# Designs tried in a protein design run: peptides against a protein of PDB entry 6FRK. Part 77

Target 1, 411 residues: chain A of PDB entry 6FRK
Amino acid sequence: NEEVLNAMLKEVCTALLEADVNIKLVKQLRENVKSAIDLEEMASGLNKRKMIQHAVFKELVKLVDPGVKAWTPTKGKQNVIMFVGLQGSGKTTTCSKLAYYYQRKGWKTCLICADTFRAGAFDQLKQNATKARIPFYGSYTEMDPVIIASEGVEKFKNENFEIIIVDTSGRHKQEDSLFEEMLQVANAIQPDNIVYVMDASIGQACEAQAKAFKDKVDVASVIVTKLDGHAKGGGALSAVAATKSPIIFIGTGEHIDDFEPFKTQPFISKLLGMGDIEGLIDKVNELKLDDNEALIEKLKHGQFTLRDMYEQFQNIMKMGPFSQILGMIPGFGTDFMSKGNEQESMARLKKLMTIMDSMNDQELDSTDGAKVFSKQPGRIQRVARGSGVSTRDVQELLTQYTKFAQMVKKM

## One batch from the design tools (peptide; made by RFdiffusion4, then SolubleMPNN)

Design b2_p13_5_s2 (from b2_p13_5, 7 letters changed)
Fold by OpenDDE base, seed 2:
Structure b2_p13_5_s2 (fold): chain B 411 residues (1-411), chain A 13 residues (1-13)
Amino acid sequence: as target 1 above (411 residues)
Amino acid sequence: LVLLRNILLELSE
């Protein structure tokens, strides 16, 4: 029994290391899981695998919980939020995402660009802020970030802004000059919250980076970015462990709305490859699919048309990046996307929709669309010519439709 | 959700 436990723990530890979980945390987790598993209870016929998985899940949940309540802004007050992080961490983009999040919640929100180090930093922030209709402050001529931050904070305080976000300079590496500048800015503006932005894609370097920031700056909150990419999110555990600060938000893409409040359970579930069924349901419900009831009713009757398939493709296109959707489905690990560029999958979907745009209502609304085309092969040639594709491409679409219709009939 | 999963599976092949 101990050998079997050790073998299973070795597999879990390997998977966690492959998910960029820090080696020290994986060792600690292994010890904690071993101590939490009563070997005597495992003898009682409980599914040993499920018990180990549950113990691992529970210990990962503890690792991502610092035991500190997250700072929250106070409504009707002036809340100054300072952002810190390396260049390329997504800090500037995340400032805009957070500003947009609070603006959509009805907060009077503004942005300050105190990055004087990076050429075009203010232009980039101004462009993002203007697109989102967020008020902004910065300078093209002032080189002292302390002056810019102080003037901007004072201006927006006088204008009764509730959320005042200050973007600071980054560097490519941890440098003493960066930390000194951050401390000078923090001392001048007296922020209510300091947010450390971390790129999840840096893998095992997350611990060292997060520690370097925490040792120099009073980090109170963490935002993890680039969780849409190949990063399995294990670096987030390292950030929490090093900073002893909660993750408050995650960045899940390049768009301004690819930003969500951090949820512990869904995150750990995704990290373990269990998917995020709750987040998938929430996204499907947010997609005001007014026609979902009609579709669900058709599906209950085993009816599925080419039009129903087209509508589902439109829904998939509205759900955002395909990688995010797949990563929420149980059993669709990150490895499933490794074969196809996300852009290629979206291009394939658009191609299929373009083929269906050349179909008539009789073809689209038939309960057996494939049979309509099989009875009159001239329809395939018409659709192929109309959409600028081969007859083979139309046949492949009809084959996919037939597979879907068969799956629907088995539901 | 099952339909979406199946659609996504077929699109990934």
Scores: peptide ipSAE 0.007, ipTM 0.440, DockQ to the pose 0.094
Fold by OpenDDE base, seed 4:
Structure b2_p13_5_s2 (fold): chain B 411 residues (1-411), chain A 13 residues (1-13)
Amino acid sequence: as target 1 above (411 residues)
Amino acid sequence: LVLLRNILLELSE
């Protein structure tokens, strides 16, 4: 039994290392899981796999809990949020995402570009801010980030902004000059929150990077970026461990909307390949898909029409990037849809919908749509001509529909 | 959600 446990723990440890979890954390987790598993309960015929999975899940949840409450902005106050992080971490993009998030929540939000080091930093921020209709401040002539940050914060305080986000300079490497500049800015503006932005794709380097920032600057919050890519999110655990600060948000793509509050349970579930059913439900609920109840009821009765399939394709298209949706589904690894396959998959869905747009209500609302077409092959030719596709493309759609209808009947 | 999953599974094949 101990050998079996050790073998299973070795597989879990390997998978966590492949998920960019720091080797020290993996070792600690292994020992904590061993200590949490009652070997006597494992002997009683309980599903050893479920028990280990539950123990691993619990210990991972503890690793992303810094034991400190996340800072939250106070409504009706002026909340200054300073962003820190390396170049390429997604810091500047994340400032805009956070500003947009709070703006959508009805906060009076603004952005300050205190990045004087990077040429075009202010232009980039200005473009992003203007596109999102977020007020911004910066300078083309002032080279001191302390002056820009101070003036910008003062301006927006006087204008009664509630969320004042300050983007600072980054560097490609950790440099003492960067940390000195960050400290000077922090001392001048007295931020209510200092947010460290970390790129999850740097893997095992997450710990060292996060620690270097925490050792120099009073980081109070972490935002992890690039969780839409091949980054399995293990670096997030390293960031929490090093900074002793909570992850408050995650960046899940390149779009300004690809930003969400950090939720521990969904994140760990996704990290373990269990999917993010909660996040999928939340996204579906945000879409105000009122027709979901009627659809769920039809599905419970084993009824599935071509119209029901069309509505599902519309819902998928409304949920945003296909890669993000797939990444929420249990058993779909991030590898299943390369960025190139996303456009192709959306084009394929759009093609299928275009075929269905050429169908009539009798065809769409039939409980056996495939049988309607099989009984009258002339319908296939009509739909093919109407949608500008081959009869084969229509037959492929009907084959897919039939597979779906069979799956629904088995549910 | 299960339907969405199955749809996406089938589209990924």
Scores: peptide ipSAE 0.008, ipTM 0.409, DockQ to the pose 0.083
Fold by OpenDDE base, seed 5:
Structure b2_p13_5_s2 (fold): chain B 411 residues (1-411), chain A 13 residues (1-13)
Amino acid sequence: as target 1 above (411 residues)
Amino acid sequence: LVLLRNILLELSE
């Protein structure tokens, strides 16, 4: 039994290392899991695999919890949020994502570009801010980031902004000049929160980088970026361990909406390849898919129409990028949709919807839509002409519909 | 959720 446990723990440790979890944390987790498992209970015929999985899950949850409550902005106050991180971490993009997140929640939000080092930093911020209709401040002429940050913070405080986000200069390497500049900016603006932005793809370097920032400035929050890529997110655990600061948000893509509040349970579930069932349920609930009580009731009765399928396609399009949705489904890793496959899948979905837009109510609302078309082949030709597609494309849609309708009948 | 999963699977093929 101990040999079997050690073998299973070795597999878990290997998987965690492959997920970019720091080797020290993996070793500690192994010992904690081994100590938490009662070998006598394992001998009594309990599901050893479930017990180990639960123990691993519980210990990973503890590693993500720094025991410190996340900072939250106060409504009706001026909250200054300073961003720090290396160049290429996604810091500037994340500033815009956070600003947009708060703006969508009805906060008076603004952005300050205090990156004087990178050519075009202010133009990039201005472009992102303008697209999102977020007020911004920066300079093309001032080279001192302390002056820009101070003036921008003062301006937006005087204008009663509630969320004031300050982007700082990044560097390709840990440079003493970067840390000194960052400290000078922090001292000048006295931020309510300092956010360290970390790229999840840097793997084992996460600990050393996160520590270097925490040793220079009072990092109070972490944002992890590029979790849509090949990064399995294990580096996030290293950032929490090094900064002793909670992860507050995650970046899940390149779009401004590819930004979510951090949830511990879903994140650990995804890290273990279990999927994010809770996040998928939450997204489904946020879309008010449940408001279609009529659809749920039809589905319970094994009824599924082409209109019902069309409505489901609309719902999928509202959920955002397919890569994110698939990454929430158990057994679908982040690698299942390359960026190319997402655009292709969206184009395919839009094509299917365009075909259905050329259908009539009798065709859309039939409980056996495929049979309606099979009985009257002239309908296929009409729909094909109306949507500018081949008769084959319409037949492929009807074949897909038939598969879905059969699945619904088995539910 | 099951329907959504199945739809996404078929769209990914």
Scores: peptide ipSAE 0.006, ipTM 0.410, DockQ to the pose 0.068
Fold by OpenDDE base, seed 3:
Structure b2_p13_5_s2 (fold): chain B 411 residues (1-411), chain A 13 residues (1-13)
Amino acid sequence: as target 1 above (411 residues)
Amino acid sequence: LVLLRNILLELSE
């Protein structure tokens, strides 16, 4: 029994290491899991695999909890949030995402560009801020980030802004000059929160990077970016361990809306490939897909038309990036989170919808579905010509529809 | 949600 436990723990440890979890944390987790598992309970015929998975899940949840309450902005006060992180971490994009998040919640938000090191930093911030209709401050002439940050914070304080986000300079590497600049800015503006932005895709480097920032500046919050890509999320555990600071948000894509509050359990579930059913439910509820009741009622009657499929594809497109949705479904492993597959999947959906846009109401609303086309092959040729696709592409769509309609009938 | 899941599963195959 101990040998079997050790073998299973070895597999879990390997999978966690492959998920970019730091080797020290994996070792600690292994010992904690061993200590939490009662070997006598495992002998009693309990599903050893489920017990180990549950123990691993609990220990991962503890690793993501720094034991420190996350800072939250105070309504009706001026909250200064300073961003720190390496160049390419997604820091500037994350500033805009956070500002947009608070703006959508009815906070008076603004952005300050205190990045004087990177050419075009202010133009990039200005472009992002303008697109999101977020007030911004920066300079084309002032080279001292302390002056820019101080003036911008003072300006927006005087204008009664509630959320004042300061983007700082990044570097390509950890440099003492960067840390000195960050300290000078922090001392000048006296931020209520310092947010460290980390790219999850840097894998095993997450611990060392996060530690270097925490050792120099009082990081109070972490935001993890690029969790839509090949980043397996294990680096987030390293960031929490090194900074002793909570993850407050995650960046889940390139869009300004690809930003969500960090939830521990959904994140760990996703990391373990268990999916995030709760987050999927939350996203579906946020979309106010009121039209789903009529669809659910039709589905209960085993009716599923091409129009019903079209409406479902519209709903999927409204839910955001397909990779994010797939990554929330149990059994869609990390391999489906590749950016290439998302664009291709969305392009495939759009192609299918374009084919259906060339169908008439009689075809879309037919309870016979694909049989309407099989009975009258001239319809396939018409739809193919109308949508600019091959007759084969229309047949593939009808085949997919038939599979869906069969699944619906089994529900 | 189950339907959406099944749709997504089939689109991934």
Scores: peptide ipSAE 0.006, ipTM 0.449, DockQ to the pose 0.083

Design b2_p13_5_s3 (from b2_p13_5, 7 letters changed)
Fold by OpenDDE base, seed 2:
Structure b2_p13_5_s3 (fold): chain B 411 residues (1-411), chain A 13 residues (1-13)
Amino acid sequence: as target 1 above (411 residues)
Amino acid sequence: LIELLNILKELSE
């Protein structure tokens, strides 16, 4: 029994290391799991695998919980939020995402660019803020980030802004000069919250980076970025362990809306490759797929048209990157999309939709669209000419539709 | 939904 336990723990430890979980945390987890598993209770015929998985899950949940309540902004007050992090961590993009999140929640939100080190930092922030209609402050001429931050905070306080986000300079390395600048800015503006932004893709370096920031700056919150990529998020555990600060949000893509509040259970479930069923349900509900009672009723009756397929493609396009959706399904790990560029997959969907835009209502609303085209091949040529594609591309679409319609009939 | 996603994957290949 101990050998079987050790073998299973070795597999779990290997998987956690492959998920960029820090080696020290994996060792500690292994010891904690071993201490939590009563070997005598394992003898009682409980599914040993499920028990070990549950113990691992429970200990991972503890590792991501610092036991500290997350800071939350107070409505009707001026809340100054300072961002800190390395260059390339997604800090500037995350400032815009957080500002947009609060703006959508009805907060009077603004952005300050106190990054004087990076050429074009203010232009980038201005571009992002303007697209999102977020008020912003910065300078093209002032080189002191303390002056910019102080003036910007004072301006927006006087204008009764509720959320005042200050983006600071990043560096490529942990430099004492960066930390000194951050401390000077923090002392000048007296932020209510300091948010450390960490790139999840740096893997095993997450601990050392997070520790260096915590040792120099009073980090109170963590945001983890680039969780849409190959990063399985194990570095997030290292950030929490080092900073003793909660993860408040995660960045899940490049878009301004690829930003969500951190949820412990879904995150650990995804880290273990169990999927995010809750997040999938939430996204499905946000898409109002249930409001398409007509589609659900058609699917129940085994009816599926080219129009129904088109509407599903529109829904998928609204769900964002397809990898994020697949990564929420249990057993569909990140490796499932590894062969296809997401941009290529979206381009293929758009191409298919463009082909369907050249179809008529009789073709789109037929319960056997493929048969309509097979009976009158001249329709294929018309659609091909109308959409600027080959007749082969239209035939491939019809083949895909036929596969869909056959699956719907089996449901 | 899972079947739909599987088909969409096949379309993306």
Scores: peptide ipSAE 0.011, ipTM 0.450, DockQ to the pose 0.139
Fold by OpenDDE base, seed 4:
Structure b2_p13_5_s3 (fold): chain B 411 residues (1-411), chain A 13 residues (1-13)
Amino acid sequence: as target 1 above (411 residues)
Amino acid sequence: LIELLNILKELSE
């Protein structure tokens, strides 16, 4: 029994290391899991796999809990949020995402570009802010980030902004000059929250990077970026461990909407490949898909039409990047849709919908849409001509529909 | 919806 436990723990430890979890944390987790598992209960014929999985899940949940309550902005107050992090961490993009998040929640939000080191930093922030209709401040002439930050904060305080986000200079490396600049900015603006932005894709370097920032700056919150990629999120555990600060948000893509509040349970579930059913439900609920009940009822009766398929493609397109949706489903590895395949997949869905837009109500609402087309091949030619596609493309769609309808009947 | 998405996965493979 101990050998079986050790073998299973070795597999879990390997998987966690492959998920960019720091080796020290993996070792600690292994010992904590061993201590939490009652070997006597394992002997009683309980599903050893479920028991170990539950123990691992509980210990991972503890690793992402710093034991410190996350800072939250106060409504009707001026909340200054300073962003810190390396270049390439997604810091500047994350500032815009956070600003947009609060703006959508009805907060009076603004952005300050205090990055004087990077050429075009202000232009980039200005472009992002303008696109999102977020007020912004910066300078093309002032080279002191302290002056820019102070002036910007003062301006937006006087204008009664509730959320004042300050983007600071990043560097490619941890340099003492960067930390001195960050401290000077922090001292000048007296931020209510200092947010460290970390790229999850740096893997095992997450601990050292997060620690270096925490040792120099009073980091109170963490945002983890690039969780849409091959980064399995193990670096997030390293960030929490090093900073002793909660993860408040995660960046899940390149779009300004690819930003969500951090939820421990869904995150750990996803990290373990269990999927994010809660996040999927939340996204579905945000879409106000009132018609989902009627669809679920039809699916339960094994009825599936081309219209039902069209509505589902619309729903998928509304949920955002297909890779993110798939990444919420259990057993869909993050590897399944490379970033390049996402645009192609969306283009494919849009093409399929365009074909279906050339179908009539009789074709769309038939419980056996494929049979309607098979009985009258002239319909395929009409739809192909109407949508500007080949008859083969229409046949491929009908083949996909038939496969789908067969799966629905097996449910 | 999850089942639907699973089916869509199988169709995208």
Scores: peptide ipSAE 0.010, ipTM 0.458, DockQ to the pose 0.142
Fold by OpenDDE base, seed 5:
Structure b2_p13_5_s3 (fold): chain B 411 residues (1-411), chain A 13 residues (1-13)
Amino acid sequence: as target 1 above (411 residues)
Amino acid sequence: LIELLNILKELSE
């Protein structure tokens, strides 16, 4: 029994190390889990495997919880949020994502570029902000980030902005000059929240980097980026341990919408390779797929039309990146869609939808859409001309639809 | 939903 426990704990520890969890945290977790089980083994009759899994999960949840409540902005007040982090951490992109997140929630949000060191930092922020219709401030001529940050914060406070996000200069290395500049900016603008942005892909370096920032400025929140890549997010545990600050958001891709509030349970489930069932359920519920009671009822009756397929493609496009959805399904690893395949998949879906936009209601609402087209080949030619595609592309769509409809009939 | 996602994956390939 002890040998089986030790073997299972070894497998879990190996998996956590492969997930970029810091070796010290893995060792501590092993000891905590062992101690918890040794106490519970005194209770006869429990499934040891379930106990170990539960103990591991519980201890990982504790590692992600710093015991500090996350800062939240106050509605109707001016909330200044300062971003700090290394160059390449995704800090500037994350500023735009956070601004967009709050803007979509009806907050009056703005962005300030206080990065005077990186050539084109302000242009990049301006491009992102303009695309998202977010007000921004910065300078092409002022080189003092303290002046830019102070002027920008004052301007947006006077204009009654509720969320004022300040992006700062990053560096490739921990430089004393970066920390001094960052501290000067923080002292000048007196932020309500300091957000440390960390790249999940830096693995074992997460602890040392996060600690270096916390030792210089009062980091109160962590955002972890690049969780769409090969990084399993174990570095996030190191950041929480080092900063004693909660993870508030995660960046899950390159798009401005690839930004989610941090949830402990789904994150730990994903870290353990169990998938994000809760996040999948939440996304399904947010899509009001339940308002598709009519679709579910049709599916139960083995009915599936081209219109039903079109609506499903719209729903998937609303869910955001398909890679994220697949990454929420248990057994679909993060490697299942390379970043290139996602954009290609979305472009393919859009192409299929454009073909269906050239179909008529009789074609879209037929329970046997493929048969409608097969009986009257002139319909294929009409749709092809209307959508600017080949007759082959329309036939491929109909072949795909037929495969779907056959699967639905087997459900 | 999982089956739909699997089908969509097959369509994306």
Scores: peptide ipSAE 0.011, ipTM 0.463, DockQ to the pose 0.116; fails the geometry check
Fold by OpenDDE base, seed 3:
Structure b2_p13_5_s3 (fold): chain B 411 residues (1-411), chain A 13 residues (1-13)
Amino acid sequence: as target 1 above (411 residues)
Amino acid sequence: LIELLNILKELSE
């Protein structure tokens, strides 16, 4: 029994190491799991695998909990949030995502660009802020980030902003000069929260990077980015362990909406490849897909039209990146949609919808749309001309529809 | 819903 336990723990430890979990944390987790498992209960015919998985899950939940309550902004107050992190961590993009998140919640939000090191940093921030309709501050002429940050914070305080986000310089490497600049900015603006932004894709470097920031600045919150890619999220555990600070948000893609509050249970479930059924339910509920009941009822009757397919594509587009949805389904690991495939998949869906926009109600509402087109090939040519696509593209859509309708009939 | 999403996944491949 102990040999079987050790073998199973070895497999779990290997999988966690492959998920970029730090070797020290994996070792600690292994010992904690061993200590939490009653070998006598395992002898009693309990599903050893489920018991080990549950023990691993509980220990991973503890590793993500720093034992410190996350900072939250106070409504009706001026909350200064300073962002720190390396260049390429997604820091600037994350500033915009956080500002947009609070703006959508009815907070008066603004952005300050105190990145004087990177050429075009202010233009990038301005572009992102303008797209999101977020007020911004920065300078094209001032080179001191302390001056820019101080002036921007003062301006937005005087204008009664509730959320004041300060983006700082990021460098390619941990440099003492970067840390001194961050300290000077922090001392000048007196932030209510310092957010460390970490790229999850850096793998085993997460611990050392997170520690270097925490040792120099009072990091109080962590945001983990690039969890939409090949990053298995194990680096997030390293960030929490090193910073002793909670993960407050995660970046799950490149879009401004690809940003969500960190939830421990869903994150660990995803890390273990268990999926996130709860998050899927939450996303479906947020979409107010009340119109899906009528569709589900049609699907139960084996009826599926081109209009029903169009409505489903609209729903998928409203749900955001399809990779995120698929990554929430059990058995669809993080590897399923590379970032490139997601934009391509969304572009493909949009192309299919554009083809359907050129269809008439008779074609869209037919219970056998493919048969309508097969009986009158002139319809294919009309739709192709109307949508600016080839007749082959219309035929491909009809082939996909036919496959879908056949699957629905088998349900 | 999961079954529908699986079908939609197969269509996206």
Scores: peptide ipSAE 0.011, ipTM 0.466, DockQ to the pose 0.133; fails the geometry check

